# Peptides against a protein of PDB entry 5KEZ: the designs that were tried, part 295

Target 1, 320 residues: chain A of PDB entry 5KEZ
Amino acid sequence: NVAIYNPFRPWWERYQPVSYKLCTRSGNEDEFRNMVTRCNNVGVRIYVDAVINHMCGNAVSAGTSSTCGSYFNPGSRDFPAVPYSGWDFNDGKCKTGSGDIENYNDATQVRDCRLTGLLDLALEKDYVRSKIAEYMNHLIDIGVAGFRLDASKHMWPGDIKAILDKLHNLNSNWFPAGSKPFIYQEVIDLGGEPIKSSDYFGNGRVTEFKYGAKLGTVIRKWNGEKMSYLKNWGEGWGFVPSDRALVFVDNHDNQRGHGAGGASILTFWDARLYKMAVGFMLAHPYGFTRVMSSYRWPRQFQNGNDVNDWVGPPNNNGVI

## One batch from the design tools (peptide; made by RFdiffusion4, then SolubleMPNN)

Design b2_p29_2_s2 (from b2_p29_2, 20 letters changed)
Fold by OpenDDE base, seed 4:
Structure b2_p29_2_s2 (fold): chain B 320 residues (1-320), chain A 29 residues (1-29)
Amino acid sequence: as target 1 above (320 residues)
Amino acid sequence: DEELEKQLKEDAANSDAAEYNARVRKLLD
């Protein structure tokens, strides 16, 4: 991914890929392979946050400032380490003036235009699908158990399906023969927009963002909410079917006040309430659960926004 | 800060108003 130095190595640089090389702030491919092996040997499975909707931001400077030193040029859509070129992006497909998503009530914009400037890959092309599949298959062959598909809301479900159909079975050294990768898709659906979580049920599980948002409101006792109202928690609250749900109290985005849930989201900053929420989540049978492991940073609020929301995990001069 | 808390509650309510209203209707049924 892009190595960003202003601000200094933010967490979000990981979501701006320039290649599919397994060479990042966390280590190289050999180290990753070693970790996966060691984890699998003790029954801990690895799921990769796969960024396949886009490459890096269109405004990032060209050069070799990347975690593996690969050259890239956002301006010309040149990513030779893949390789991708201008033919592999949705620039001509997006019809907005800015090239970015401007109206989330237009499903075509949401899927064909850039998410906050991130160069949008043309997943309709078999070439692009194959390159992504090769990346994911390499990980599968290493021994990962599955994937979180980042920004799935911004990809056509059929394109995702086409990629998934190209995937290998899991590595038989650790998984039963014929096992398929576990897939869960990040889709933010709180209602009011044309894209629905149900559009993606055919590909795997989806994130249920209503879960953390509503649970936070209840535990905080906001708007007259009571714990007793959780008696029909799950589908009874309008959530997706349990067998399609990936649930969580917070994630890296809404922990920073971004995305679904707003201020209702509980985090480690409110330790007591957070423990209650996590405990409840783990005890309740609804959905597949995910627990967050995060870190503290020096928050500085200006006009209601944390100007330090970019701060990444504890590191040694950028290396985690 | 009670004023801040009030604002945060309002923001939270507005962010998921449609779903909140649906749930409230269900509770009233």
Scores: peptide ipSAE 0.000, ipTM 0.322, DockQ to the pose 0.026; fails the geometry check
Fold by OpenDDE base, seed 2:
Structure b2_p29_2_s2 (fold): chain B 320 residues (1-320), chain A 29 residues (1-29)
Amino acid sequence: as target 1 above (320 residues)
Amino acid sequence: DEELEKQLKEDAANSDAAEYNARVRKLLD
């Protein structure tokens, strides 16, 4: 991915890929392979956060400032390490003046235009699908158990399906023969937009962002909510079917006051309430649960915003 | 701070899916 130095190696640089090389701040491919092997050997499975909707931002300077030193040129849509060219992006397909998503009530914009300037891949092309599948299959062959598909809301479900259909079975050294990768898709659906979580049920599980948002309001006793109202927690609260849901109290985005849920989201900053929420989530039989492992950073609020929300995990001169 | 809590509650109540999506957007630099 792109190496950002201002601010110094923020967490979000990870979501601006310039290649599919397994070479990042977390380590090289050999180290990753070793980690996967060691984890699998003790029954810990690895799920990769796969960024396949886009490459890096269109405004990033061309060069070799990347975690693996690969050259890239956002201006010309040149990513030779893949390789991608201008033919592999949706620039001509997006009809907005800016080239970015401008109206989230327009499903076509949401899927065909750039997410905040991030170069949007043409996932309708078999070439693009194949390059992504090759990346994911390489990970599968290493021994990962599945994937979180980043920004799934911004991809057509059919394109995702086409990629998934190209995937190998899981590595038989650790998984039963014929096992399929576990797929969960990040889709923010709090209602009010045309894109629905149900659009993606055919590909795998979907993140249920209503979960953390509503649980936060209940535990905070906002809007007159009571714990007793959690009796029908799950589908009874309008959430997706349990077998399609991946649930969580917070994630890296809304832990920083961003994303779905707003201020209702509970985090480790509210330790007591957070423990209650996580405990409830783990005890209640709804959805596939995900527990956040995070870190403290020096929050500095200015005009209600944390100016240090970019801070990534503890590192040694940018290396995790 | 009760006033801050009130403000946060109101902000949360007034937020819609579009606003939430805007908050999730990746930073470029």
Scores: peptide ipSAE 0.039, ipTM 0.562, DockQ to the pose 0.064
Fold by OpenDDE base, seed 3:
Structure b2_p29_2_s2 (fold): chain B 320 residues (1-320), chain A 29 residues (1-29)
Amino acid sequence: as target 1 above (320 residues)
Amino acid sequence: DEELEKQLKEDAANSDAAEYNARVRKLLD
């Protein structure tokens, strides 16, 4: 991915890929392979946050400032380490003036235009699908158990399916023969937009962002909400079917006041309430549960926003 | 603080996919 130095190595640089090489501030491919092996050997499975909707931002400077040293040029859509070129992006398909998503009530824009400047891959192309599949299959062969698909809302479900259909079975050294990778898709669906979580049920589980948002309001006793109202928690609250839901109290985004859920989201900053929420989540049978493990950072609020929300995990001069 | 609570409630109510986009915007820094 792109190496960002201003601010100094923020957490979000990881979501600006310039190649599918497995070398980042967390380590190189050999170290990753070693980690996966050690984890699998003790029954801990690894799921990779796969960024496959886009490459880096269009405003990033061209050069070799990347975690693997690969050259890239966002301006010309040149990513030779893949390789991708201008033919592999949706620039010509997006009809907005800016090239970015401007109207989230237009499903076509949401999927074909740039997500806030991030170069949008043309996933309709078999070439692009194949390059992504090769990346994911390499990870599968290493021994990962599955994937979180980042920004799934911005990909056509059919394109995702086409990629998933190219995937190998899991590594038989640790998984039963014929096992398929576990897939969960990040889809922010709080209602009010044309793209629905149900559009993605065919590909795997989806993130249920209503879960953390609503649970937060209940535990905080906002809007007259009571714990007793959780009697029909799950589908009764309008959530996706349990067998399609991946649920969580918070994630790295909304922990920082970003989407989705805003201030209702409970985090470790509110320790007492957070423990209540996590405890409830783990005790309740609805959905597949995900527990957050995070870190403290020097929060500094200006006009209600944390100006230090970019701060990544503790590191040694950028190396974790 | 009632005013703070009100603000927090409003923030919660207005937070959706746009907040995700705000995160993405920072990727361009």
Scores: peptide ipSAE 0.015, ipTM 0.337, DockQ to the pose 0.055; fails the geometry check
Fold by OpenDDE base, seed 5:
Structure b2_p29_2_s2 (fold): chain B 320 residues (1-320), chain A 29 residues (1-29)
Amino acid sequence: as target 1 above (320 residues)
Amino acid sequence: DEELEKQLKEDAANSDAAEYNARVRKLLD
C-alpha cells in the first residue's frame, strides 16, 4: 500500500493499495505464510481484509513511496506491480463532475465513482476480476480460511460473485476437501439508501451495522431505550437474517465515533458499557459474532471531531 | 465529559449513512 508520512503512517494507508504484494508494515510474505501455518496448526483460522474495490487515492504523488517499494502513478492510473492501467478504472463510467461519489442515493454513483478520491476499479472487466482472483487465490493457497470484502457497498454484487466464482477451494492441508472460503462483506446499510444488505446475501454474510448502533443506544440509555426492549433482538429489530449477519459491537471505522449512529458505538473507551455490550453479543444467538481488539491513541477533539482519528496501532517508527 | 457527549450526539443526529460512508477512508488532498 501507499506509505503516507503526513500524518505519519495513518491506519488508513493500509486501505490504499498499489499492489497485491504481501509486504506491508505487518511483515513480508514469508512471515505471513509462517503465521498462517502456525495458526492453522493449532486450529486458529485466518480471514483476510481484502481491499478489492479500489487502489490508492487519486491525489497521492507518483513514485515508489509504498510499503513494498512498488512504483505507482495515480494520475495516470498506472499500477505496474499488478498491472493496472487507465483502462482498468471507472473514470469514464462515473458521471459526476468531480469523479467522486456525490450522491449516495444514486446507486450507480456509489458503485462506479470514487469513494473519497480512491481510484475505483472497473470490476466489470474480466481482466480486473482475474487479477483480484489471483491475489485472493494466492492467499487461499497459503491457507487462509476466508475474506472480509472491504467496501462491498461500492461494488456490484454480480461483479463480486464473478470474482468469487474464480476462487479455489480451501487448502486441503487444513480444511476438508471441497471447502469454500468464508466470505463476509462490509456493507453499511443503516436504511434510507437504495443499496441494501440483501443485495449481497448471495455472496456470503454481510456486516450488520445496525447491531452495534442500536445496542449502543440501548446500553447508553439514549432516547429512552431500555434493556428490556432487547427481548426480540435480531430480526425483530429489523436486522438481516441471522444466517446472513456478521455482528460486532464496534470496528476500526465506527470506533472513531462519527457519522450516523457513530456516537452511540460502544468501545474500549467506555469500558464498563463495552463489556456489557460484548457480553450480551456473545450470549445472544443472533448472527456470527466478531470481537474487536483495538488500541488507545491520543484523542484530540475539535468541534466534536477527533483530529487524531488517523493514528494507527502502536508502532516503532512506523513498523508494526 | 457531558459537553463532549452532547456535541457527539448532535453530530450523530445530524449525520446520515451517506455522510458517514463518505468519511470512512481518509485521503490527502
Scores: peptide ipSAE 0.028, ipTM 0.392, DockQ to the pose 0.061

Design b2_p29_2_s3 (from b2_p29_2, 16 letters changed)
Fold by OpenDDE base, seed 2:
Order: C-alpha cells, then sequence, then structure tokens
Structure b2_p29_2_s3 (fold): chain B 320 residues (1-320), chain A 29 residues (1-29)
C-alpha cells in the first residue's frame, strides 16, 4: 500500500493498495506465512481484510513510496506490480462530473464511481476479477480461512460472485477437503438507501450495522429504551437473518466516529457500557459475533471531530 | 423515536462517505 507520512503512517494507509504483495507495515510474506501456520496449528483461524474494490487515491503522487517499494502512478492508473492500467478502472463508466460518488441514492454511482477519490476497479472485467482471485487464492493457499470484503456496498454483487467462483478450496493441511473460504461482506445498510444488505446474501454473510447502532441506543437508555426490549433482539428488530449476519458492537471506523451509527456506537472509551454491550452480544443467540480488539490514542476533539482519528496502533517508527 | 431514526438515516447517508473520507481526506486537502 501507499506509505503515508503526513500524517505519519496512519491506520488508513492500509486501505490504499498499490499491489497485492504481502509486504506491509506488519511484515513480509514469510512472516505472514509463519503467523498463519502457527495460528492454524492451535486452532486460530485467520481472515483477511481484502481491499478489492479500489486501489489508492487518485491524488496520491506517483512514485515508489509504498510499503513494498512498488512503483505506481495514480494519475495514469498505472499499477505495474499487479499489473493494472487505465483499462482496468471505471473512469469512463462513472458519469459524475468529479468522477467520485456524489449521490448515495444512485446505486450506479455508488458502485461505478470513486469512493472518496479511491480509484475504482472495473470489476466487470474478467482480467480484474482474475487478478483479485489470484491474490485471494495465494492467501487461501497460505492457509487463511476466509475474507472480509472491504467496501462491498461499492461492488456489484454479481462481480463479487464471479470472483468468489474462482477461489480455491481451503488448504487441506488444516481444513477438511472441499472446505470453502468464509466470506463476510462490509455493507453499510441502515435503511433508506437503494442498496440493501440482502443484495449480497448470495455471496456470504454481511455486516449488520443496525446491531451496534440500536444496541447502543438501548444500553444508553436513549428515548426510553429498556433492556427488556431486547427479548426479541435480532430478526425481531428488523435485522437481517441470523445466518447472514455478522454482528459487532463497534468497528475501527465507527470507533473513530466515522459512522455508521453515529454517537450511539459504544466503544472501549465508554468502558462500563461497552462491557455490557459486548457481554450481551456474546450471550444472545443472533448472528456471527465479532469482538473488537483496539488500542488507545491521544484523542483531540475539535468541532466534534477527533483530529487524531488517523493514529494507528503502537509502532516502531511506522513499523508494527 | 422518529426523529432519532431520521437522524440516524441522515447520519447513515453521510456516514458512508464519512467512514471512507478518513482514508483520503488529508490527501485531498
Amino acid sequence: as target 1 above (320 residues)
Amino acid sequence: DEELMAQMKEDAANSDAAAYNARTRKLLR
């Protein structure tokens, strides 16, 4: 991914890929392979956050300022380490003046235009699908158990399916023969928009953002909400079917106030309430549960926003 | 309840952009 130095090595630089090479702030491919093996040997499975909707931002300067030293040129859409070229992006397909998503009520823009300047991959192309599948298959062959698909709302479900259909079975050294990768898709659906979580059920589980948002309101006792109302928690609250839901109290985005759920989201900063929420989530039989493991950073609020929301985990000069 | 839901929906529409703007906002300014 792009190495960002202003601010100094933020957490979000990981979501600006320039290659599918396994060399980042976390280590090299050999170290990753070693970690996966060690985890699998004790029954801990690894799921990779796969950033496959886009490459880095269009405003990033061309060069070799990347975690693996690969050259890239966002301006010309040149990513030779993949390789991608201008033919592999949706620039000509997006019809907005800016080239970015301008209206989230237009599903076509949401999927075909750049997400906040991030170069949008042409996932309709078999070439692009194959390059992504090769990346994911390499990880599968190393021994990962599955994937979080980042920004799935911004990809056509059929394109995702086409990629998934190219995936290998899981590594038989640790998984039963014929096992398929576990897939969960990040889809922000709080209602009111054209794109629905149900559009993605055919590909795997989806994130249920209503879960953390609503649970936060209940535990905070907003609007007269009571814990007793949680008796029918899950489908009874209008959430997706339990067998399609991945649920969580918070994630790395909304922990920093970046939606979805706004101020209702409980985090470790509200320790007592957060423990209640996580405890309830683990005790109540709905969805596949995910527990957040995070870190403290020096928060500094200005005009209601944390100006230090970019701060990544503890590191040694940018290396974790 | 309706106002809260409306606010949540409004926040949600803006929250998607907000969630991902964090990835690029300093590069675009």
Scores: peptide ipSAE 0.339, ipTM 0.747, DockQ to the pose 0.046
Fold by OpenDDE base, seed 5:
Order: structure tokens, then C-alpha cells, then sequence
Structure b2_p29_2_s3 (fold): chain B 320 residues (1-320), chain A 29 residues (1-29)
């Protein structure tokens, strides 16, 4: 991914890929393989956050400022380490003036235009699908158990399916022969937009962002909400079917006040309420549960925004 | 930067944009 130095090595640089090399501030491919093996040997399974909707931001300077030293040029859409070129992006397909998503009520824009400047991959192309599948298959062969698909809302479900159909079975050294990778898709659906979580049920589980948002309001006792109302928690609250839901109290985005749920989201900053929410989530039989493990950072609010929301995990001069 | 602020306000109107803007907004400055 792009190595960002201003601010100094933010967490979000990891979501700006320039190659599919397993070479980052967390380690190299051999170290990753070693970690996966050690985890699998004790029954801990690894799921990779796969950023496959886009490459890095269009405004990033060309050069070799990347975690593995690979050259890239966002301006010309040149990513030779893959390789991708200008033919592999949706620049010509997006019809907005800016090239970015401008209207979330237009499903075509949401999927074919750049997400906040991130170069949007042409996932309709078999070449692009194959490059992504090769990346994911390499991980499967190493021994990962499945994937979180980042920004799935911004990909056509059929394109995702086409990629998934190219995937190998899980590594038989640790998984039963014929096992398929576990897939969960990040889809932010709080209602009011054309794209629905149900559009993605055919590919795997989906994130249920209503869960953390609504639970936060209840635990905070906002709007007269009571714990007793949680009796029919799950489908009774309009959430997706339990067997399609991945649920969580917070994620790495909304714990920083970004996106779905806003101020309702409970985080470790409110330790007592957060423990109540996590305890309830683990006790109540709905969805596949995910528990966050995060870190503190020096929050500094200016004009209602944390100017240090970029701060990544504890590190030694950028190395995690 | 007025243009950046305008874009941020627009992005804040959408839950997805608000989430992902954090990944790129500092590059736009």
C-alpha cells in the first residue's frame, strides 16, 4: 500500500493498495505465512480484510513511496506490480463531473465512481477479476479461512460472485477437503438508499450496521428506549436474517465517529456501557458476532472533529 | 480550504461517504 508520511503512517494507508504483495508495515509474506500456520495449528482461524474495490487515491503522488517499494502512478492509473493500467478502471464508466460518487441514491454511481477519490477498479473485466482471485487464492493457499470484503456496497454483487467463483477450496492441511472460504461483506445499509444488504446475500454474510446503531441508542437510553424492548432483538427489529448477519458493537471506522450510527455507537471510550453492549451481543442468539480489539489514541477535537482520528496502532517509528 | 469543507459537508450527508472520507480527506489538503 501507499506509505503516507503526512500524517505519519495513518491507519488508513492500509486501505490504499498499490499491489497485492504481502509486504506491509506489519511484516513480509514469510512472516505472514508463519503467523497463519501458528494460528491454524492451535485452532485460531485468520480472515483477511480484502481491499478489492479500488486502488489508492487519485491524488497520491507517483513514485515508489509504498510499503514494498513498488512503483505506482495514480495519475496514469499505472500499477505495474499487479499489473493494472488505465484500461482496468471505471474512469470512462463514471458519468459524474468529479469522477467521484456524488449521489448515493444512484446505485450506478455508488458502484462505478470513485469512493472519495479512491481509484475504482473495473470489476466487470475478467482480467481484473482474475488478478483479484489470484491474490485471494494465494492467501487461501497460505491457509486463511476467509475474507472480509471491504467496500462491498461499491461493487456489483455479480462481479463479487464472479471473483468468488474463481476461488480455491481452503487448505486441506487445516480444513476439511472441499471447504469454501468464509465470506462476509461490508455493506452499510441503514435504509433510505437503493442498494440493500439483501442484494449481497448470495455471496455470503453481510455486516448489519443497524445492530450497533440501535443497540447504542438502547444502552444509552436515548429517546426513551428500554432494555426490555430487546426481547425480539434481531429480525424483530428489522435486521437481516440471523444466518446472513455479521454483527458488532463498533468497528474501526465508527469508533472514530465515522459513518453509520454516528454518536450512538458505543466504544471502549465509554467502557461501562460498551461492556454492557458487548455482553448483550454475546449472550443474545443473533448473527455471527465480532468483538473489537482496538487501542487508545490522543483524541483532539476541533470543531467537533477529532483531528487525530488518523492515528494508527501503537508502533515503533511506523513499524507495527 | 472552502472546497474541501464543502466536500466534507456533502460527504457527511451519506453514511458511507462519512466513513470512507477519513481515508482520503487528508490527501486532498
Amino acid sequence: as target 1 above (320 residues)
Amino acid sequence: DEELMAQMKEDAANSDAAAYNARTRKLLR
Scores: peptide ipSAE 0.342, ipTM 0.715, DockQ to the pose 0.056
Fold by OpenDDE base, seed 1:
Structure b2_p29_2_s3 (fold): chain B 320 residues (1-320), chain A 29 residues (1-29)
Amino acid sequence: as target 1 above (320 residues)
Amino acid sequence: DEELMAQMKEDAANSDAAAYNARTRKLLR
């Protein structure tokens, strides 16, 4: 990914891909293989957060300022480490003046335009699908058990399906023969937009963002909400079917107050309430549960915003 | 409930942008 130095190596640089090489501040490929093997050997499975909708931001300077040293040029859409070129992006498909998503009520913009300047990959192209599949298959062959598909709402479900159809079975060293990768898709669906979580049910599970948002309001006792109202928690609250839901109290974005529930989201910063929410989530039979493991950073609020919300995870492995 | 729903809709309208803006806001120079 892009190496960002101002601010110094933020968490979100990890979502600025310039290659599919497995060398980042988290480690190199050999270290990753070692981790996956050690985890699998004790029954811990690995699921990779796969950023496949886009490459880095269009405004990033060209050069070799990346974690693996790969050259890239966002201006010319040149990512030779893949390789991608200008033919592999949706620049000509997006019809907005800025090239970015301007209206989330327009499904074509949401899927064909740049997400906040991030170069949008032409996933309709078999070449692009194959390059992504190669990346994911490499991970499968290493021994990962599945994937979180980042920004799935911004990809056409059929394009995702086409990629998934190219995937190998899981590594038979650790998984039964014929096992398929576990797929869950990040789709922010709080209602009111044309793209629905149900559009993606055919590809795998979907994140249910209503879960953390609504649970937060109940636990906080906002608007007279009572825990007794959670009797029919799940489908009874208008959530997606349990067998399609991946549920969580918080994620890395909304933990920092960035959308998807706003101030209702409970985090480790609200320790008592957070424990209540996580405890309830684990006890109540709805959806596939995900528990957050995060880190503490030095929060500094100015005008209601944490000016240090960029701070990345601790790094002491010497990898820059 | 109505107030909550209104808030949820407001949050939803720019939920993606709010979530992903953090990825690029410091890159725009």
Scores: peptide ipSAE 0.352, ipTM 0.765, DockQ to the pose 0.045
Fold by OpenDDE base, seed 3:
Structure b2_p29_2_s3 (fold): chain B 320 residues (1-320), chain A 29 residues (1-29)
Amino acid sequence: as target 1 above (320 residues)
Amino acid sequence: DEELMAQMKEDAANSDAAAYNARTRKLLR
């Protein structure tokens, strides 16, 4: 991914890929392989956050400022380490003036335009699908158990399916023969937009962002909400079917005040309420649960926004 | 609560942009 130095090595640099090489601030491919092996050997499975909707931001300077030293040029859409070129992006398909998504009520824009400047891959192309599948298959062969698909709402479900159909079975050294990778898709659907979580059920589980948002309001006792109302928690609250849901109290985005749920989202900053919410989530039988493991950072609010929301995990000069 | 739902919808409409803009806001300058 892009190595960002201003601000100094933010957490979100990881979501600006320039290659599918497994060398980042966390380590190289050998170290990753070693970790996966050690984890699998004790029954801990690894699921990779796969950023496959896009490459890095269009405004990033060209060069070799990347975690693996690979050259890239966002301006010319040149990512030779993949390789991708201008033919592999949706620049010509997106019809907005900015080239970015401007209207989330237009499903075509949401899927074919750049997400906040991130170069949007032409996932309709078999070439692009194959390059992504090769990346994911490499990870599968290393021994990962599955994937979170980042920004799935911004990909056509059929394109995702086409990629998934190219995937290998899981590594038989740790998984039963014929096992398929576990797939869950990040789809932010709180209602009100044309793209629905149900559009993605065929590909795997989906994130249920209503879960953390609604649970936050209940635990906070906002708007007269009561814990007793959680009796029919799950489908009874209009959530996706339990067998399609991946649920969580918070994630890395909304923990920082960004993303679905707004101020209702509970985080470790509200320790007591957060423990209540997480405890409830783990106890109540709905969805596949995900628990957040995070870190403290020096929050500094200006005009209601944390200006230090970029701060990454504890690190040694950018290396963790 | 309709008001809560309305607020949540408003938040949802901007949620993606808010979440992902954090990844690019300083780079887009």
Scores: peptide ipSAE 0.341, ipTM 0.758, DockQ to the pose 0.046

